# Designs tried in a protein design run: peptides against a protein of PDB entry 8HF1. Part 256

Target 1, 320 residues: chain A of PDB entry 8HF1
Amino acid sequence: NVMLYATKPTEVMVSFPHQEQVLTVTRLISAEIEKFYVSLDLMNIGVQPIRRSKSLQCLRDPSKKSFVKQLFNDFLYQMKEYGIYAASIAIISLIVEFDIKRRQAETLSVKLMHRTALTLCEKIRHLLVQKLQDMTYDDDDDNVNTEEVIMNFSTPKVQRFLMSLKVSFADKDPKDICCLVFVERRYTCKCIYGLLLNYIQSTPELRNVLTPQFMVGRNNISPDFESVLERKWQKSAIQQFRDGNANLMICSSVLEEGIDVQACNHVFILDPVKTFNMYVQSKGRARTTEAKFVLFTADKEREKTIQQIYQYRKAHNDIA

## One batch from the design tools (peptide; made by RFdiffusion4, then SolubleMPNN)

Design b2_p26_7_s1 (from b2_p26_7 with E6Q E9I N15G I17L E18T E23K)
Fold by OpenDDE base, seed 3:
Order: structure tokens, then sequence, then C-alpha cells
Structure b2_p26_7_s1 (fold): chain B 320 residues (1-320), chain A 26 residues (1-26)
């Protein structure tokens, strides 16, 4: 009975500068979303109680307006936390969701609301793509998906994450890599996945080394709204990671529920660790002898983050 | 300026901090 002592992962902190890169384009986009919220709120004031049909009740459903505001708030968060390059990918997800909701709308007024949201998303996409192209004017290559463009239009956190991946995995054997990347939000998984696909394709040292996949956490709001397609895609992504056809998995904190993933040698925590459970579960995936558990922190929050990790370590040792 | 990774901070089991070069650590 060789007691394989579970080797504890090496815990590492990567600091990044707190730079508020306030680009003119980000201010313009935020102002356009705020104007749109005012328009959405005014759509409630004009409907006096005229006795007529089921169509007007569907306009008054606060859940439909709340959902539209939630998607734009999630977009604004991604633009702030990950940068304008990540935002150019994130806006495509909003376009897809609003187009589905527009098609599913039973009333002309709900169709118009989703159409107005789509028109705003298209305007935002054009503003983002134009800003990404403004740096490529000196090179005949209209390709906004270069390593340079990705790095220059990413936040310091994302820049340090991409550099950490490049240093960790440049010219390594793909078979020796088992990497997890944890993010807080389900929409961030898709955004960071799209960013990594473009970054890996533009970085020769990572090309054919890293094969990313993503997992969207289960939608706790309704298991019935998980499309059969999303469940099939999640199963396929997990299977590809188990079979070694993918060696990097991006996942939200919702990996709490029973995904038997292999012992990983690298675990990256891209977003702040907010709970003890998230810390224990994510760290518990780094199970190889030389496993690395990498945290990202703003320089201003470094001391607070270190203290929080020591509190979590103490709490874990008191339960073990 | 080339974006250089600052020294990594290894969080030791004893609560000490060790600074490590990213190129030596990764």
Amino acid sequence: as target 1 above (320 residues)
Amino acid sequence: SPLELQPLIVLNDDGSLTEVDPKEFF
C-alpha cells in the first residue's frame, strides 16, 4: 500500500498593474448603453390602462427588460475586466441571443425592443472593430487577430495571463499539458475561448501546442432551457479533454457539480477567488506532483488577496 | 516597453513569500 501522498500544488501569485485605460471608444459605448437604458425605462411610462388585448401585458413584463439590461451589464463588465478585444468577441454573443429572442417574440412590441437592442449591438461591434483596425493601417494586413493587436487591446490582467501561458507552454509537448482556466461568469468562458483561439493561432510557439475548449456552467435558472445542443456540446468538450484532444479547458466556477476531469498540472484563476469552496475545488484539480496553481491579482489588492488565501488555507486545514 | 512578467510570488506552506523569476518557475 504505497500511500501516494497527494502532493500539494505550488501556489503562485501574478501581479498586474491597475491601469484604467479609459479609451474614448469605451466611454462612447458606455454612453450609448446608458441612453438605451433611458429609452427602455421610458417605454413603461406611456401605457395608460387602455382595456385592450394581451399584447400590452408582454411589454410590461419586467423580466424581459431586466434580461436585456443584464446582457448589456455583462458586456460592460467584460469590456472593463478583459479589454476591447475581448469585448469585440463578447458582442457577437449578444447579437446571437437578441436575434433568437427577436424570432421567438410573440408581439410586435417585444420584437421591436429586441430589434433596437440588436441595432445597438451592431453599432457597438462597428466601433470596436474600427478601433482594432486603427492600429493596423500601416500594414496591408487587415487582420485584427494578430498577437500584437490582442495584447495591445487587452487589460493588464489578460496580458499577464497570455504571457504566463506563453512562458508555461511555448514549444512543450501537447501530451504533457493538462490546463484549467477558471473564470467567474459563464459568458466569460466563450469570450476567453475566442480570444485564446485567435492568440494561439497568431503565436507560433503555441500553435499545435495548446488546443482549448470551454465549458459553460449549468444554467441554474432552468434546467429546461439548457438546449439539448448545449448539453451535447458540454459532453463533447469534456470528452475531448479526457481523450487528450483538448489540453486547456476554460470553465466557470460552476465546476462544483461532479465533472470528473483528470488531474491537471496547471490551474489558472483568471478572476478573483470570492469563496472558500471555489478555492478548495479549483486547487483540488491541481493534483500532479509538480502542479501549479496560479492566481492573478491587481497590485492594489495583493496584500488583501494573500491574507484571504491564508485564511482559506487555515480553514481547509481545520476541516481536513 | 516589452511587457515583462514581474517576479512571481510563491506562497509557501509556512506563510512565507518567495519571489521567483517566471522563466525559472514555468
Scores: peptide ipSAE 0.370, ipTM 0.857, DockQ to the pose 0.727
Fold by OpenDDE base, seed 5:
Structure b2_p26_7_s1 (fold): chain B 320 residues (1-320), chain A 26 residues (1-26)
Amino acid sequence: as target 1 above (320 residues)
Amino acid sequence: SPLELQPLIVLNDDGSLTEVDPKEFF
């Protein structure tokens, strides 16, 4: 029995200041969403026919109102956790989703509800883009995707993450890089992917070095919302990462289903590690001799995070 | 850079903490 000494990755913590950037624009957007929720609660959309869809989520909200609120709550979370720049990308995903649902609406009342949500998303997009442009002297939409704009309108967590990528991978051979980035939420994968594409394109030292992809775990709760296109894209993204055509993969916490991803040399945990299983699974992907496992924590949560990691290490050693 | 303002914290196997310069670590 050759105990393959799985070389334990070096575990590193990157601290960031807990500054709630209370921008006027974020308050305005939050207030517009709250007003929309009041309006949404007053909307009579009628009794929707209970489609015998096997998905538990379709059974919980026959009105589809809770789903609309969930998407806006996920957007508000992304704006708070990742910043205004990330929010400008996240809102596009809501626009696409509400436009699809507006077209698929079986009733005029549901169609109107999704149209009203879409109109709010376009207003939010305009407010975000206008705020990004306020720092650029040039009115050209292309100027909002600079390294400076991305950094200035990102939260301290995202700033530290982007700088960690730049320091780690500047001028390296793409073949020597196998990086995973873990995030908590499904929609965060798409948002951080779009942010990374723009950041890599604006950063010469990372151009042609990093090729990002994202993977969203199978949402067992609503297989009907996984378009055939999303499933094809996920399979393609995994294959590109296996073939080395992509060297950075953004994953949500739902790696629980057996996706054989290669051994990585870098694993970044962008969001707090909430479960022992997430810790073991994510750390277990950092299997190279010089593998790095990088955690991000607010300064105020540093001690609590260290204690949690120590408890997870102890629990892992007691099972091994 | 944001990384230059605060050292990285290496979580050692013994549970000790080591502060490291980001430029030396990465």
Scores: peptide ipSAE 0.352, ipTM 0.848, DockQ to the pose 0.617
Fold by OpenDDE base, seed 4:
Structure b2_p26_7_s1 (fold): chain B 320 residues (1-320), chain A 26 residues (1-26)
Amino acid sequence: as target 1 above (320 residues)
Amino acid sequence: SPLELQPLIVLNDDGSLTEVDPKEFF
């Protein structure tokens, strides 16, 4: 047992103000989703043929109402936690998913359900894009993907994250960067990836510095539901990060099971660390000399977060 | 401005807290 003297990363906490951006648009979107749930509960989709896929995790028939509600609940969470700009990207993932499911629908009732969900997503997308355009004063610059628009329509947490990236990586050599960004949810990986692509493209100091990728953990959903495309994409993204062709990787907490990612010099935890395993595994990726482990916390939760980290440190030292 | 990073808090191994300027730390 080579005790890898894992150089302990410097643990840093970035505080952000707990401002609920109570925008009228977010209230309108939430109200439209709630109205849709009432309508969805009244829809008769009939008895769907149980595809006996042999995997026990067949519980989430993608044609079920529960899956539709889950996608909208995940969207509402992303809008709340990451802001309107992130929500404008997140809604596109729902549009794609509902269009696929609409085309794959075995019954007219299921097809209609996904069509209704898709129509709501397009309405939500329009409301979000319209709100992003309210800050573009110049009629000629319809570009909602500016650094200013991204920052202004992001939550304080995301603002502090983007600023931390800019301060950390502005004008640095891409080869000297190995960055992980941990998020709680699978769908957040895609959302934050899209946000980072636009932010990096809009920030001259980062354009040639950061090359982001994302990894969605292996769904506990049987390897049969991982499209051959998703598995190929995951392998490609991991390989690009291993080869240094990507230097920033966005990961969900589900990556705990078996992705050997390289030793990183930066690990950002964008969402609250909820488990000891998440703490140990994410911190255990910050292994270089002078590695940084950066946490984001609301000001109101600062003390609680500090105490939780010390408890995790103690528990880790008691096992080591 | 809403665009200023507040001082970072370094969580020392001894349980102490050190405030650090983001520009000096990153």
Scores: peptide ipSAE 0.364, ipTM 0.857, DockQ to the pose 0.721
Fold by OpenDDE base, seed 1:
Structure b2_p26_7_s1 (fold): chain B 320 residues (1-320), chain A 26 residues (1-26)
Amino acid sequence: as target 1 above (320 residues)
Amino acid sequence: SPLELQPLIVLNDDGSLTEVDPKEFF
């Protein structure tokens, strides 16, 4: 029995400055969302009929207002953590979701609530796109998708991530790349995917090198709310990554449910590692020879993050 | 100034830290 000493990945930390992008546009957007929450709390949407076939989530949010607030809170998080460029992509996902909910509304009051949320999302989208266009001479939406605009309107964390990808993969053979990118939140997967598509397309050294996909883990809270479309998309994305038709996969920490992902040579942890399980599972994917496990940390959290990683290493060795 | 990657920190198995140039590491 050759104990294949699973070559431990090289663990690396990329530091970034803690800069809050204090833009006037981000303050305006936050203020518009807060005003909307006050209006939303005053809306009488009545008691919604509990359909027996609607998952545990309908039991958790009988008013449907909590779900609306959750999506906007998730958007505010994306804008803060990844920047206004990422926010311009994230808002499109809210627009799509609120349009679906508006069409599925069983009452006029619920339809109006989702319409009001949708109108706010369109206003936010316009404010974000207008701010991205401030650096471009041309009003074309395609002109905001340049490497320069993406980098300038991304947070220091995202800037360092994109630079790390460029340095790691510029002019490499696509077949030699098996990369995972872990993010904390479900909605971040799609946001970072859209950002990466635009960044790769605007970066000649990466355009024919990286083919990204994203996977949202199963929503354990409501497997019934996973649209048949989301499940099909997940299966397709996983299969493309297995077949080598995609060489970069963005995924949330919900890889716990039986998604056998290949051994990777690169694993990027874009968000803080909050749990031992996340650390072990993500690191356990970096299994090739010379595999890299890359962490991102704010400079102020560097020492705390290092200490946490050593605690996780110790705990892993004590159970192995 | 062009955004430059700062030195990377390699988290060694012994608990030591090594600073590495991004160009040499990646």
Scores: peptide ipSAE 0.354, ipTM 0.853, DockQ to the pose 0.686

Design b2_p26_7_s2 (from b2_p26_7 with S1K E9I N15G I17L)
Fold by OpenDDE base, seed 1:
Structure b2_p26_7_s2 (fold): chain B 320 residues (1-320), chain A 26 residues (1-26)
Amino acid sequence: as target 1 above (320 residues)
Amino acid sequence: KPLELEPLIVLNDDGSLEEVDPEEFF
């Protein structure tokens, strides 16, 4: 087994304080989404025609109401886990998705449902952007994409992640960097990608050092729902990362799909390692000499996370 | 104050923990 001779990466844990961003704006947004769910449940969208050609996922939600709720629940998760700045990027992905679904709507009632969801997303976006602007002293520079704004409106986890990237890669040769960033959720890949683009652009020490890409896992439930654009993006992103034109890749459960990613010198696990397979697969990418495997944990969960990692190590050694 | 990284915790192969300065580790 070729894995027996691979240099083990140094496993390191970055701790962060468990601080909930108790912002009035987050409470307001959550309350607006809950009000929208009540309204959504009352919407008569009729029985949607089950077209035989729609993949099994479309068959599970004939009303498409649960899918709308899923997207807003994923947004609420991202706002909680990554902060207001990340949420301002995440909401754009919902806007795009609901606009696509609105255009693809087979009935006026479904079209109206997606339009109402879209209107709520625009309201949420406005509330988020206003809150980001409240910290810009100069009315003239609408640039909410500063290092300061990003840091101040990110969760402690994201702050420590960005700082870890800055310390790791400031003024380094781009060719010497092969970095993976693992996240749990598909939508987080694009959100963190957008955040990193803005952070790198606002950080002179990283601007010509890090070139990020993102890759989302194939929806195991339906390859047919991967837009031709998403598949093209994935293929391009992987190729850029292989060619060294990108040196940081944000990914979710992509490794389960047998995507051959090169050996990396840095692997960041931004979200909790929930499975043995995720641990083995992500760690198995940190294969260069002096490779680093970086975990992020809340202080409260530190001990539990350490014990879980040692359990995974033991289980891996018992199989090897 | 500028945010500073807390000391890192290295998870050694023997199960020991080591605190390391971020600037020395990264």
Scores: peptide ipSAE 0.515, ipTM 0.923, DockQ to the pose 0.664
Fold by OpenDDE base, seed 3:
Structure b2_p26_7_s2 (fold): chain B 320 residues (1-320), chain A 26 residues (1-26)
Amino acid sequence: as target 1 above (320 residues)
Amino acid sequence: KPLELEPLIVLNDDGSLEEVDPEEFF
């Protein structure tokens, strides 16, 4: 019995400057969403056809408006935390969701609500794409997916994350790489995945090195509402990562649900570690020899983050 | 100017902090 001494990963912190400058386009988008919320609050969606009891209708209508606001709030969060480039990818997911909800609408009022939300998303998409194009000198090169555009329209956190990936993996053998990227929110997984696909494709040193996948946690929404498609995608993504056909996995709390993922040599924590469980579970995936556990922090939050990690280390040693 | 990575902070097991060059660490 060779007791494989579980080598502890090296824990490292990458600092990034706090970005105070809000672009004019982000202010315009935020103002358009706030105007839309005022309009949404004035919308009467409660007139559903008479066939089902009045009591059940009043309880369901606030949830439909709340869901629309939740999606736009999640978008605003992502635009702030990851930048305009990530927001241009995120808005497409809102467009798809609101088009599905518009088609599934049982009433004209609900259909109109989702149509109005969709129209706002198309306006936001246009504003974002136009801003990404402002840096392309050639009027004919509509390609907003260059390394330069991605870097310039990403937050300092995302810039340092992409640079850390480039330094870590440039010209390495794909077989020697097993990387996890943890994010807080499920919708961030898809947007960071889309950003990484474009970044890797634009970066010659990474094109044949990194193959990303993403996993989305099961919402506590009934297993019946997880589309058969989402479950198929999740199974396929995990299998590709196990087979070595993908070597970088973006995930949220999915790994908390007992998904058996191989030992990784790199674990990146893109968002702040908010819980002891997230710390232990994410760190517990960095199990290879010389494994790296990489944290990102704003300069202003550096000391607070260090103290939180020491508290989590102490708590882990007291339980072990 | 090209963006440069700031020095990395290694969180040692003893609670000490060490600054490391990104190119040497990664």
Scores: peptide ipSAE 0.513, ipTM 0.923, DockQ to the pose 0.687
Fold by OpenDDE base, seed 5:
Structure b2_p26_7_s2 (fold): chain B 320 residues (1-320), chain A 26 residues (1-26)
Amino acid sequence: as target 1 above (320 residues)
Amino acid sequence: KPLELEPLIVLNDDGSLEEVDPEEFF
């Protein structure tokens, strides 16, 4: 019995200052969303007949109002956790989703609801882009995607993440890199993917080194909302990562669903590890001899995070 | 001033903590 001593990855913690980004623009956006929720609650959408084939989410909210609120709450979370720059990318995903739903609306009232949500997203996008332009002397939209703008309008956590990628991968051979980035939420995968594309393109040392992809877990709540396009994207992204055409993969919940991802030399955990299974599975992908498992923590949460990791290590050793 | 990475905290297998320079670690 050759117990292959799976070389344990080196576990490292990156600290960042706990700064609440109290920007006037974030307060304004939050206030506009709250006003929209009041208006949304007053909207009469009518009782839609529960069709037997609708996903569990469609059964929970016949009016589809809860789903609209969920998307804006996920956006507010991304703006708070990742910053204004990430929010400018995240809002585009809401625009696309509300436009699709507006076109698919079975009633005029539902169509109007999605149109009102879309108009709010367009206003939010304008406010975000205008704030990004405040640091640029040139009115050109391309000037908001510089390394400086990305860094200045990102949270301390995202700043330290981007710097950790730059230090780790500057001028390395792309073939020697197999990196996973874990995030908690589905929509964060696409947001961080868009941010990384722009950051890599603005950083000469990374342009020909990192090729990112993203993968989202299967939405057990709405398999019907996985467009044929999203399923095709997931299959393509996995295949590109297996073939070495992509060397950085952003993931949410993927490992819990039994998606086979190759052994990696770097695993970044961008969001707090909330479950023992997430810890074991994500760490279990860092299988190379010199594999690194990188955690991010606010200075105030450092002690609590360390204690949580030791509890997970102990629990893992008690099962092994 | 360019943003500098704070010292990394290595979580050793024995439960000890080690501070490491980011440029030496990565």
Scores: peptide ipSAE 0.524, ipTM 0.925, DockQ to the pose 0.673
Fold by OpenDDE base, seed 4:
Structure b2_p26_7_s2 (fold): chain B 320 residues (1-320), chain A 26 residues (1-26)
Amino acid sequence: as target 1 above (320 residues)
Amino acid sequence: KPLELEPLIVLNDDGSLEEVDPEEFF
């Protein structure tokens, strides 16, 4: 009976200022997406044939319009929550998705819909990249992937997250690091992964220290090629993290699927802890003797967040 | 000014809050 003394992690909260400063570019992008939604609602894409394949195909939303709106809404959320730099990465994922859907389109009307969405994504990408370049004073260094640009075009939350990583891991031995980063949404895993790759590459103190991976939950029951690739990626990412070939794993809250991730010394919760299950599951991964469980909160939500954590602690102690 | 990380708030088991320097904590 090895009493696994579940060493309780030290729970710590990083506060960040609530900046309501909506940049002109973000307003312009939002307005362009809203105009696109009006146009999208007017598009006659016809009746899509419900391909009942016998396998538990995810209900392909027969309208296909809802999926387009979902992707743009998810993008708008990322731009708001993580900033312009993260949005510049997120938009690439939309471009890829809409190009795939455009090529897979069974009708000219659906093809046109995805083409229009793609054209908007390219416009958004140009607006974002142009805004990132506005801070590069030197005409010679078109590199928008500097530590300075990443920091300046990230939200206060993301800035504090990156700083917390830098302070936590600067010049440390990669073998001593087992870090989880929890985000709310599946698509955020890939966005933050791309941001971290660029940040780590631009930050000498982290370049040889952090090797990030990301894992998205199993959304797709459908045995399509994408779902096979995603499943292969998930297995590979988990295995790399288990083998110590990656020491930072970005996860969505969809760890509900019992992903046996090793005991970590750091757990960062980048997004608000919305559920007791998320709290218990994420905190339950911080199991080393000096494990840290780091929360991020806006200053205005600090007290509410603290109260919620104590409620979750109480509820956890009542079950244990 | 370079962005500095604000003092961390440790959520103690007793319900007390402790402010800690990020450089000392991390």
Scores: peptide ipSAE 0.520, ipTM 0.924, DockQ to the pose 0.684

